# Designs tried in a protein design run: peptides against a protein of PDB entry 9GMZ. Part 245

Target 1, 343 residues: chain A of PDB entry 9GMZ
Amino acid sequence: TGFPLELLTRPATERLAYFENYTVAHPRLKEVYEILMRTIAEPAGASFIFVYGASGVGKTTLRLRVEQKLTELALPKLESDRARVPVVGIEAIAPESRYFNWKEYYTRALITLEEPLIDHKFDYGVRGISRDNFGKINVESKVVAPALRRALENALIHRHPDVFFVDEAQHFGKVASGYKLQDQLDCLKSLANMTGILHCLLGTYELLTFRNLSGQLSRRSVDIHFRRYCADSPEDVQAFKSVLLTFQQHLPLAETPNLVDHWEYFYERTLGCIGTLKDWLKRVLSDALDREATTITLKDLQKRALSVAQCQKMFKEIQEGERQLSETEADVQNLRSALGLGA

## One batch from the design tools (peptide; made by RFdiffusion4, then SolubleMPNN)

Design b2_p24_4_s4 (from b2_p24_4, 13 letters changed)
Fold by OpenDDE base, seed 2:
Structure b2_p24_4_s4 (fold): chain B 343 residues (1-343), chain A 24 residues (1-24)
Amino acid sequence: as target 1 above (343 residues)
Amino acid sequence: SEEEWLKSEADFQAALAELQRQEA
């Protein structure tokens, strides 16, 4: 089982699009996907889900696949409830200043909630929010953040998504002071509480700093660690090799490249992050298609690899995140032991 | 397209199911 052989006669753009749209199922993705889907279906009083892991581990892929599944599951209900949006997904933007731009956040969320396909006009009760001739929301520059928040609260209540995704959520933590971080958390908590909508924050390990500032969120949050594959685990190495084999079979080239034999090099330059691997292969595939090449060589891979310096930086960030999680787990175990709860 | 979206979802679900069979 591999790519459709008919793709070999198709334009390079279609061949590349096939690979871009292809998702490899792998153990870590499956695990996190199942936990996330279950938690969304049965939040058990949770208001937040935190999904954290290395940059390039595949969090965006996870989000997109969950969004697709939630949409699919909602389709029968959407026919009867035209006001419903099954899922909302936005990306948090890095602040240009010491302050998170809530106005931009609320505006983007509103725009995402009001996709043109929703014919049902909703009155947000806020002056300066209108729909254009194409049904897109237009927010006038004079509309202030508190008004946009009220509009978003009303929209979320009306559209009642199963979950609100915020990708790159570590950007909420990129503020100058601890009290401001708490204010951001309180703002998100208030939005979740006022709307009754489950929020899922996806981000790097920097999200842990944000999460740990609110002892109150910890009681109403589910944590999901999207781990990379580790070379010190034989099972993880085998899973990583299996991913390489699958990608090898799904590269729309006349000759199947041998990626598996180079697994150590792939691991060195991806740190076990499948998103990083896919992005690398996509770049290499694009180059190969541009040259009308029949296969991919090691030289082609080397040309598009991350530098050792980039990998070292990424690895340091990963190690710091993994360390923080390990310390937290140890602290929990120490607490349990101190309470006389057996290991 | 909607067809491409549906196919992408079906392919992913099939891949998950295959992975589940290999783990069993």
Scores: peptide ipSAE 0.311, ipTM 0.859, DockQ to the pose 0.112
Fold by OpenDDE base, seed 1:
Structure b2_p24_4_s4 (fold): chain B 343 residues (1-343), chain A 24 residues (1-24)
Amino acid sequence: as target 1 above (343 residues)
Amino acid sequence: SEEEWLKSEADFQAALAELQRQEA
């Protein structure tokens, strides 16, 4: 099954939009999706889920697919409970300043909770928060972070989502001089405890530093590692080639490009990260459509590839993250051995 | 062949992705 052939007669914008909206259901995505869905359904007293993996592995795609599925499953219940939001998802913003902007975080979370055309007006109990004539939340500049936090707590309790997603959650680790990363973690823990809402933090391997700071959080957290495809695994190489073949079939071009023959080059410049691969192909497709090209060539791929220096930097960051996880696994094994629990 | 296996797997992935879209 490939792209709809009718797209070849459509404008370049529609052809590009088709590819942007296309998702390959690859094995690692399916595995993490199933684990995450099960954990949300049966949190077993967990207050946090940590989803970590390489930049560009596909964490945002995972979030969006879970948000979609939770929304679909909730639709029959939403007819009777108009106050309920099934899921809420935001992206944490990289601060321009040396510290995480909690005021901006709370504001964005409140806006996202109220974006669904929920006819049911909620009173936040906070002066300076209002809805405009278009239903958008307006937060006056005078509203301080503690007041926005109380508004968010009340909104989360009232809307009772099954999960609250925070993408790019490694940005919580950006603290000013004199602030502790622990204070950020305690703030999130307090929010989860006061609302009773399960929080899912998605991020890079930098999220591990944040996760490891609190031994108390570890008792109430579930970890999900979203792994890249590894070239040293024959099964992973085969899965990666299969993803390339699927993308090849879903590029809305008159002549199907042979991506699979270049799998080593694709692996070299994506490090087995499917999100990085999709973004690369999107850029190349956009260029091809602008030129009214019938296909894409290796030269077209090379023009939009990440540089070797960028790949080397990304690979070092991945290796450090994978090393930290391997050390944690070894520490568990050492602890078991020291406790007299057989290997 | 490896190509036939890859094609079968790609078709499965494409079908799964399309099912996920149709449920949207």
Scores: peptide ipSAE 0.176, ipTM 0.677, DockQ to the pose 0.064
Fold by OpenDDE base, seed 3:
Structure b2_p24_4_s4 (fold): chain B 343 residues (1-343), chain A 24 residues (1-24)
Amino acid sequence: as target 1 above (343 residues)
Amino acid sequence: SEEEWLKSEADFQAALAELQRQEA
């Protein structure tokens, strides 16, 4: 089934919005979605979930779909418990300095917790935190990070989300020293422990460096590897082609473009990352709609493709991450062998 | 909109179900 044909008579903005909101189900997304949903439902004493994978693999899409499902599942309970928020999701911001801005992080988290028009006024116990007439949180500049942390702890306890998502969580690792990185991990661990709220950190393979520094978190963390599709796997190639087929059917254009015949070029410029593919197609679709084009061509695709240099850089980062994971798997096998456990 | 959000979720669940049928 393709896009609704009625979209062809609709404004470009509506056609683009359709494609933006459309999510292709694919094997890797399904797998990680199911694992993540199960882990959130039954954390088994875990305080952290780490979801790591290539940039553009689709981690943000995964988060959003899980947030939607958790919200849907919570709706019947939210009618009786107006204080509850089912899920909180934020994106970690890259620090402008060598230091992570915890004040900004806590502020963003508080704002996100209170964005749902929850009629329930919560007193954060902190002077300089107020609500406007629309229920939005305002934090005065005089409020310091420790006070914001306390406010967030109280808010998380009161709202009791099933999970707290932090997207782009590799940004926690972008600090000047390993000692400060450990302090940041301890800060997050303390927040999770004090609130009793499960934290899910989504990020690139740079998140592995952050995860590996805390041997103490390993005992209370679940790891989920969101893999890309690999061209050396016939099954992965077929899945990637199937995604292209689905996307071509869901591009709201008068003539269905043949994306599948160009699968190698799409793979070359996305490295098997479906998020990168979707973002590329969004740009191309936007250009086509602006020109009132009936279809998209290879030239249109080439105009918005990532450069070879960008792909080479991304591929090096992926290879390093995949290597680190492979080494970790080998270390597990070595440990098992050393313990006299069969491989 | 809330309607668009609900539709997006329904479409995703339908797509997951279809994928599961193709894998079986």
Scores: peptide ipSAE 0.329, ipTM 0.866, DockQ to the pose 0.116
Fold by OpenDDE base, seed 5:
Structure b2_p24_4_s4 (fold): chain B 343 residues (1-343), chain A 24 residues (1-24)
Amino acid sequence: as target 1 above (343 residues)
Amino acid sequence: SEEEWLKSEADFQAALAELQRQEA
């Protein structure tokens, strides 16, 4: 099934919004979605979930779809428990400074937890945190990070989300000279332990550094690798072509473009990352809609493609991450063999 | 809108179910 044909008579903004909101289901997304949903439902004493993969693999899409599903599942209970928030999701901001801004993090988390749809006003017990007439949280500049942390702890305990998502979590690793990445992990661990709320950190392969830093975190964490599609796997190539076929059917244009015939070019410029592919197609669609074009051409694709230099850089980062994981898997197998557990 | 959100979720679940049928 393709896009609703009625979109062809709608404004360019609605046509673009349709494509933006559309998610292609694909094998790797389904796999990670199912593992993540199961882990959230049954944490088995885990305090953390780490979801790592290439930049542009689709981690933000995964987060948003899990947030939607958890919200849907909670709706019947939210009618009786007006204080509950089923899920909270934030994006970690890249620090402008050389260190992670905890004040900004706590502020954003509080704002997200206390969205105006919640009738039940909670008193944070912190001076300088208020709600405006629209129910939005206002945090005065004078409020210090330790006070914001206490407010967030109290809010998380009161709202009892099933999971707290932090997207782009590799930004916790941006530590100023002299600070240890371990200190950032200890802060997060303390927050999870004090609130009893499961934390899910989504990020690049830089999250593997978090996994390796704390043997204690590894005992209370679940690891999920969101893999890209690999051109050396016939199954992965077929899945990637199927994604292209689905996208071409869901581009709200008068003439369906043939994306599948250009699959090698799409693979070359996305490295098998479906998020990168979607973002590329969004840019091309936007250009086509602005020109009132009936379709998209190879020239339109080329105009918005990542450069070869960008792809080469991204590919090196992917290869390093995949190598580190492969070495870890081999180490696990070697350990199992040495323990007599068999391969 | 809430309707658009509900539709987006329904469409995604339908797509997951279709993918599962293709893998089986």
Scores: peptide ipSAE 0.325, ipTM 0.862, DockQ to the pose 0.114

Design b2_p24_5_s1 (from b2_p24_5, 13 letters changed)
Fold by OpenDDE base, seed 3:
Order: structure tokens, then sequence, then C-alpha cells
Structure b2_p24_5_s1 (fold): chain B 343 residues (1-343), chain A 24 residues (1-24)
């Protein structure tokens, strides 16, 4: 079934919002969703989950879907335990400075954790943290990072989320010295250990550099690779075409555009990343709605496509990440073989 | 409390769940 036909009579803002809110349940998203949900339910002593994949593969969509599902599953328990938060998710911010701003990180985490109108106000034992009339946390500028950490630790213990999500977690790796990056990992590890809360770090392949720096995290971490669709796989090509068909049916335009016939062009400019595809189509849809166009043309697509230079840069980053993973997998197999364990 | 965790993507989640159920 396509979009609701009633949208054709609605304002452009509603038509765009429909498409923005529409999510295609594509095979890679389903696979990673199932693995992630299972891992959250049964972490088997893991303190960390690393979800890595290309920029624009759909990691944020994955996070939001998992957050929603965990919330739904927790609803019956939340009636009895009003202090509990089922899940907390934040986005790591790229530091403007050479140093990761832990104060901001802890503040954002604390705000997000306390955004639910939880009637039970907890005093986290930190002066300069207050709640407004809407229950939103206010942190005074005088509150230092160690105090905010303690407040967050206490909040996480009391709220007991099933998982703490950190999106764009590769931003932890942008710290100029390897030693400082290790210290940051140790800080996150300490937070997970002190709270007993499972942490899920989602990021680009740059997250692998961060993951590999802590040999200690590797023992207590689960890795999930969110792969793009590859043009050399017939199954992946069919999945990608199916996604295009679905988007084609859900663009709220008077005439259904033929996206599938241009699948190679879509693949060339998205590298098989569905998030990149959706964002591209959003831009094109917005332009079409502004012009009151009946459909989307190839020329409309070309106007909003990523440049070849951008795609080449992104592809190099993907290839490097995929290479690192392939080498790691080979190393594991070699180690197993050397140990007399079958491949 | 329920309203604070409601993503505007509720219909899409239902579709995802349906598709996951069909694939299981």
Amino acid sequence: as target 1 above (343 residues)
Amino acid sequence: MVSEFQYNEEEDLKRLEQLLAEAA
C-alpha cells in the first residue's frame, strides 16, 4: 500500500512530514535490529555494544526503533516502577575544542534521563542541579564534571535503563592523543561498571579505532556491523531495488515517480546506504512540493545528489572500514586455526 | 509518561514489526 491519498490535498508541510517519518524496514535494518534487541535482552556479561557502519547506513533509525520497542516492552513495568526509564539515548557532539567536553556529555545524559515526567524527584546529592516547573533538569554552570558524573551514575542506578545509547560515538575518537582516547574509554567503562548499565555506542567505522584502543573493552563488548548494500551481491541489489520501490510508493506526489529504473544512479550516489537515500529523497521531495510538482524527475534528483567527489570520499572511508573488519575477521580465523579450533 | 517516549514514527514501527513478524 502506498501513501494515504488524502495527503495530496494536504499542505506541503504535512506531505513532507509523512515522508520524513516513514521508515522502510529493509533487510539489513531488520537483521541488525534483531541482533541488537537480542543482545540487549541477553548481554551475557557484556558492558558495551558497538554498532558500526557507514555514515548514512541508518544507525540513527535503528536506535530510534530499538528505543521505541524497549519503551513499549517496559510500559507494563513502568506502571509499577515509576522511577524506571526503559532506555536512554543521546548523541555525542563533535568537540569544538581538542578536548571532549565531558561536562556537556554528562549534562545532556542527565537531562535526557530525567526528561520523562517522572513524578519521583531524586536528589542526586549534587548542589546546583535543580528541576524546573516542568521537571526538566537545570544544571548550574558552577557544577563541575566529576559532580555531574556522580549525578549521572546515581541517576542511571535509580532509573535502571535496559541500555544507554550514544549515537555518533566516533566523536569520542577525535581527541588528538591516543592516551586521552584511552582515558575516555576507561571513563566510559568505569561508568558502565559503576552503574551496571549496558552501553551501546553507535558510530561510523571511525568507531573501530576507538574500539581497538581498549583491549579490555573487547572482552566485555559485543560488535554489530551494520553493513551497507553491496552491488556485487544480487541479493543486496534486489533489497536495494525493493527499498526504492517502497520509497516510490510512499512519496506523496500525484504521479508515482519511477525510482527503480534508476537504481544504478541511486546506488552510485548513496553507496548502498539507505539513510543517505532517504535524505536525498527528502531534499528532492521538498523541492518538488515547493514547486507544486506532480512528480520527481531525474533532473530533480541530479540537483540534490551528492557530488561524485563526495561519494568518492565516502567510499574511501567505507572501504577502509570494511578492510579493517575483513582483516580482523581473518586474524580471528587465523588465531582459531592456530589454536586448533576449526574455522 | 507514555507520551514522552512516543516517537512520531509509530506507524513506521508498526510496519517494521509487521515485516519482522512476517520474516520470522
Scores: peptide ipSAE 0.008, ipTM 0.330, DockQ to the pose 0.049; fails the geometry check
Fold by OpenDDE base, seed 5:
Structure b2_p24_5_s1 (fold): chain B 343 residues (1-343), chain A 24 residues (1-24)
Amino acid sequence: as target 1 above (343 residues)
Amino acid sequence: MVSEFQYNEEEDLKRLEQLLAEAA
């Protein structure tokens, strides 16, 4: 089963959109999706979920799919409770300054939570927060971060989402000192505690620093490792080849390219990260569509590939993250052994 | 300019569920 053949007669924009919107189900995505959905349904007193993995592994795809599913599951209940929002998801922005901009964070969160389609207007009691004629939240520049926080707390309590997603959450950690990182984490913890809303932070292996900073957070957090595919695992190689096979079937081109035969090259330039693979193929597809090409060639792939230097840098970051996790796993085993629990 | 294509959330969700079912 491949792309709808009708797409071959559609504009390049529609063909590209089809591929962009297409998500390949792969074993790691499925596993993490199931764990995350289960954890959201039964948090068991957890206030935080940490989803960490390599850049380009597919964390944003995971988030969007969970948001969609939670929205779907909530639809029957939303008919009776029109004030409820089932899920809210934001992306943390890399600060232009050395410090995380909480004002911007709260503003974005509030705007995202208060979608214009919500019929029930809530007055947050904050001067300088209004709705425009389209119901969109407008925040005046004079509104300070503490006031925006109170507005967001009230909004979260009133809308009561099942989870609050923060994507690219490693940007909270782009502070010059570990102390400032703790302050950011304490601020998030306070928001979760005050609202009773489960927070899910998605990000790179830099999120492991957040986990390690607070022994109290470890008691109230669930960790989910979104692993890449590893070339030293035959099962992972087979899964990666299967993803390539699926992508080649869903590229809306007249001639199906043979991506699978080049799996080693794809692995070399993606490090087993499916998001990186999809982004690469999207760029190549865009170029092919612009040229009205019938297929994708190796030269087309090479033109849009990450450089070896980029891959080497990314690989070092991955190896460091994987090492830290392996050490943690070893520590657990050592603790179990010390407690007289079998390995 | 990568135009912000409107995601049809419903179709995407059905597709994911189908793919997850096929991968099971």
Scores: peptide ipSAE 0.007, ipTM 0.361, DockQ to the pose 0.048
Fold by OpenDDE base, seed 4:
Structure b2_p24_5_s1 (fold): chain B 343 residues (1-343), chain A 24 residues (1-24)
Amino acid sequence: as target 1 above (343 residues)
Amino acid sequence: MVSEFQYNEEEDLKRLEQLLAEAA
């Protein structure tokens, strides 16, 4: 299985778009996908799902695939209930200030909820929320955050998505004090409780700070660790090589590049993160297409690789996150042992 | 819709082994 050969006669833009839209079904992605889908289907009283992992591990890809699947599964019901949105997903933005902009968050959430349902008017009960000629939601600057929150709560209740996704959710944690972080968590908790909508926060290992700050959130949360591939695991190395093989078959080039032979170099510069790998290959493919090249060379790869310094920084962040998780696992084992639950 | 998550590890490994054998 490879790219459609017809792409070789198509414009560079279409060739690039093919690769951009292509997703490798790798073991870690499948595992996390299955856990996430099961948890969404049967939350068992959970109000939150936390999906954490390295930057570039593929969390956004996971989200998009889950959104697609939930939409597909909801299609039969959407014919009868045109007000329903099966899933909503937003990306949290890093605040320019030390304070998270809730007004912007609520606005983006409202826009995202209403974009699919242009034809169905909803009364938000808030003045200054309108639709443009294209049906896109417009929020006037005069609308205050509490009003936007009420509008979002009403919209979420009315649209009743199976899950509300927030990508890059670690940005909620970029607050000046631990107290402010707790306030953010309380706001999210309140939104989930008032709407009855399951929230899934996807982010880096910085998201673990949210888990530790609220013992009440932990009781109503499911944690999903999206792991990278580790070079010290033969199985993970094999999976990583398999991903490289799949990518080389799906690069729409006249000559299939040999990526697998360079697996160590790919691993060194991606740290086992498939999203980072895909982004790298995308950049290299774009360059190759611009040159009308027949293949990708090692030199082409080197030109677009992350620097060693960037990789070292990312690796430190990963190690810290993995360490925190390992300590938590040890604590669970210690607790079980202390409870007389034999290992 | 073919589930994009039809990862067949065994098939991919066989293909990898074949590719590595051809490159050796």
Scores: peptide ipSAE 0.008, ipTM 0.479, DockQ to the pose 0.435
Fold by OpenDDE base, seed 2:
Structure b2_p24_5_s1 (fold): chain B 343 residues (1-343), chain A 24 residues (1-24)
Amino acid sequence: as target 1 above (343 residues)
Amino acid sequence: MVSEFQYNEEEDLKRLEQLLAEAA
């Protein structure tokens, strides 16, 4: 099924919004979604889930879909437990300084936990945290990071989300020394342990460097690799073509563009990352709608494509991440071989 | 040409919903 044909008579803003809100349930997204949902439901003593993959692979889409689903599943319980928040999701901020800003992190987490719709007022036990007349949390500048941490711990315990999402979690790794990176990891570990809340860190392959610094986290973490589609896999190529087919059917244009016939060009400029593909198509659709065009042409695509240089840089970053994972797999095989376990 | 792709997004979403309903 394609887009609702009624959209063709609607304003460009509604047509664009339709496509923006549309999510292709592509195989890799589905796989990772299923693993993630299962792991959240049955963490088996895990305190952390690491979801890593290329920039633009669709991690944010994954997070949002999981958040939506967890919220839907919790709705019956939320009527009885008005204090509960089913899920919390924040984005880690790139530090402006050499150090991760924990104060900002805790503040954002608290703000996200206390959405205005929560009638249940919780006292954080911290001076300088208040609610406005709309129920929005206000944190005074004088409140220090340790106090905000305690407030967040109390809030997480009280609200008891099924999972705490941190998107762009590779930003925790942006510290001047490996020792400080370990300290960041220990802080997160302590927060998870103190609250009993499962933490899911989503990020780029830079998150692997962060994960690998703590041999202790390996025992209490689940790793989920959100892979891109690879052109050397016939199945992945077929899946990528299927995504293109779905997108062309859901572009609210009078004439359906033939994206599938240009799959190699789409692959070249997205590296098999569906988020990158969607963002590209959104830009192109916006341009087409602004011109009241009936379809999208190859020229329209070329105008909004990433440059070859950008793709080469992104591909190098992907290859380095994939290499690190392959080395880890080889290390496991070597360990198994050394233990007398067959490969 | 559409018939060559076994990928059905709606079916996949429904399956996801079913799996989630079964896991609940």
Scores: peptide ipSAE 0.011, ipTM 0.365, DockQ to the pose 0.034; fails the geometry check

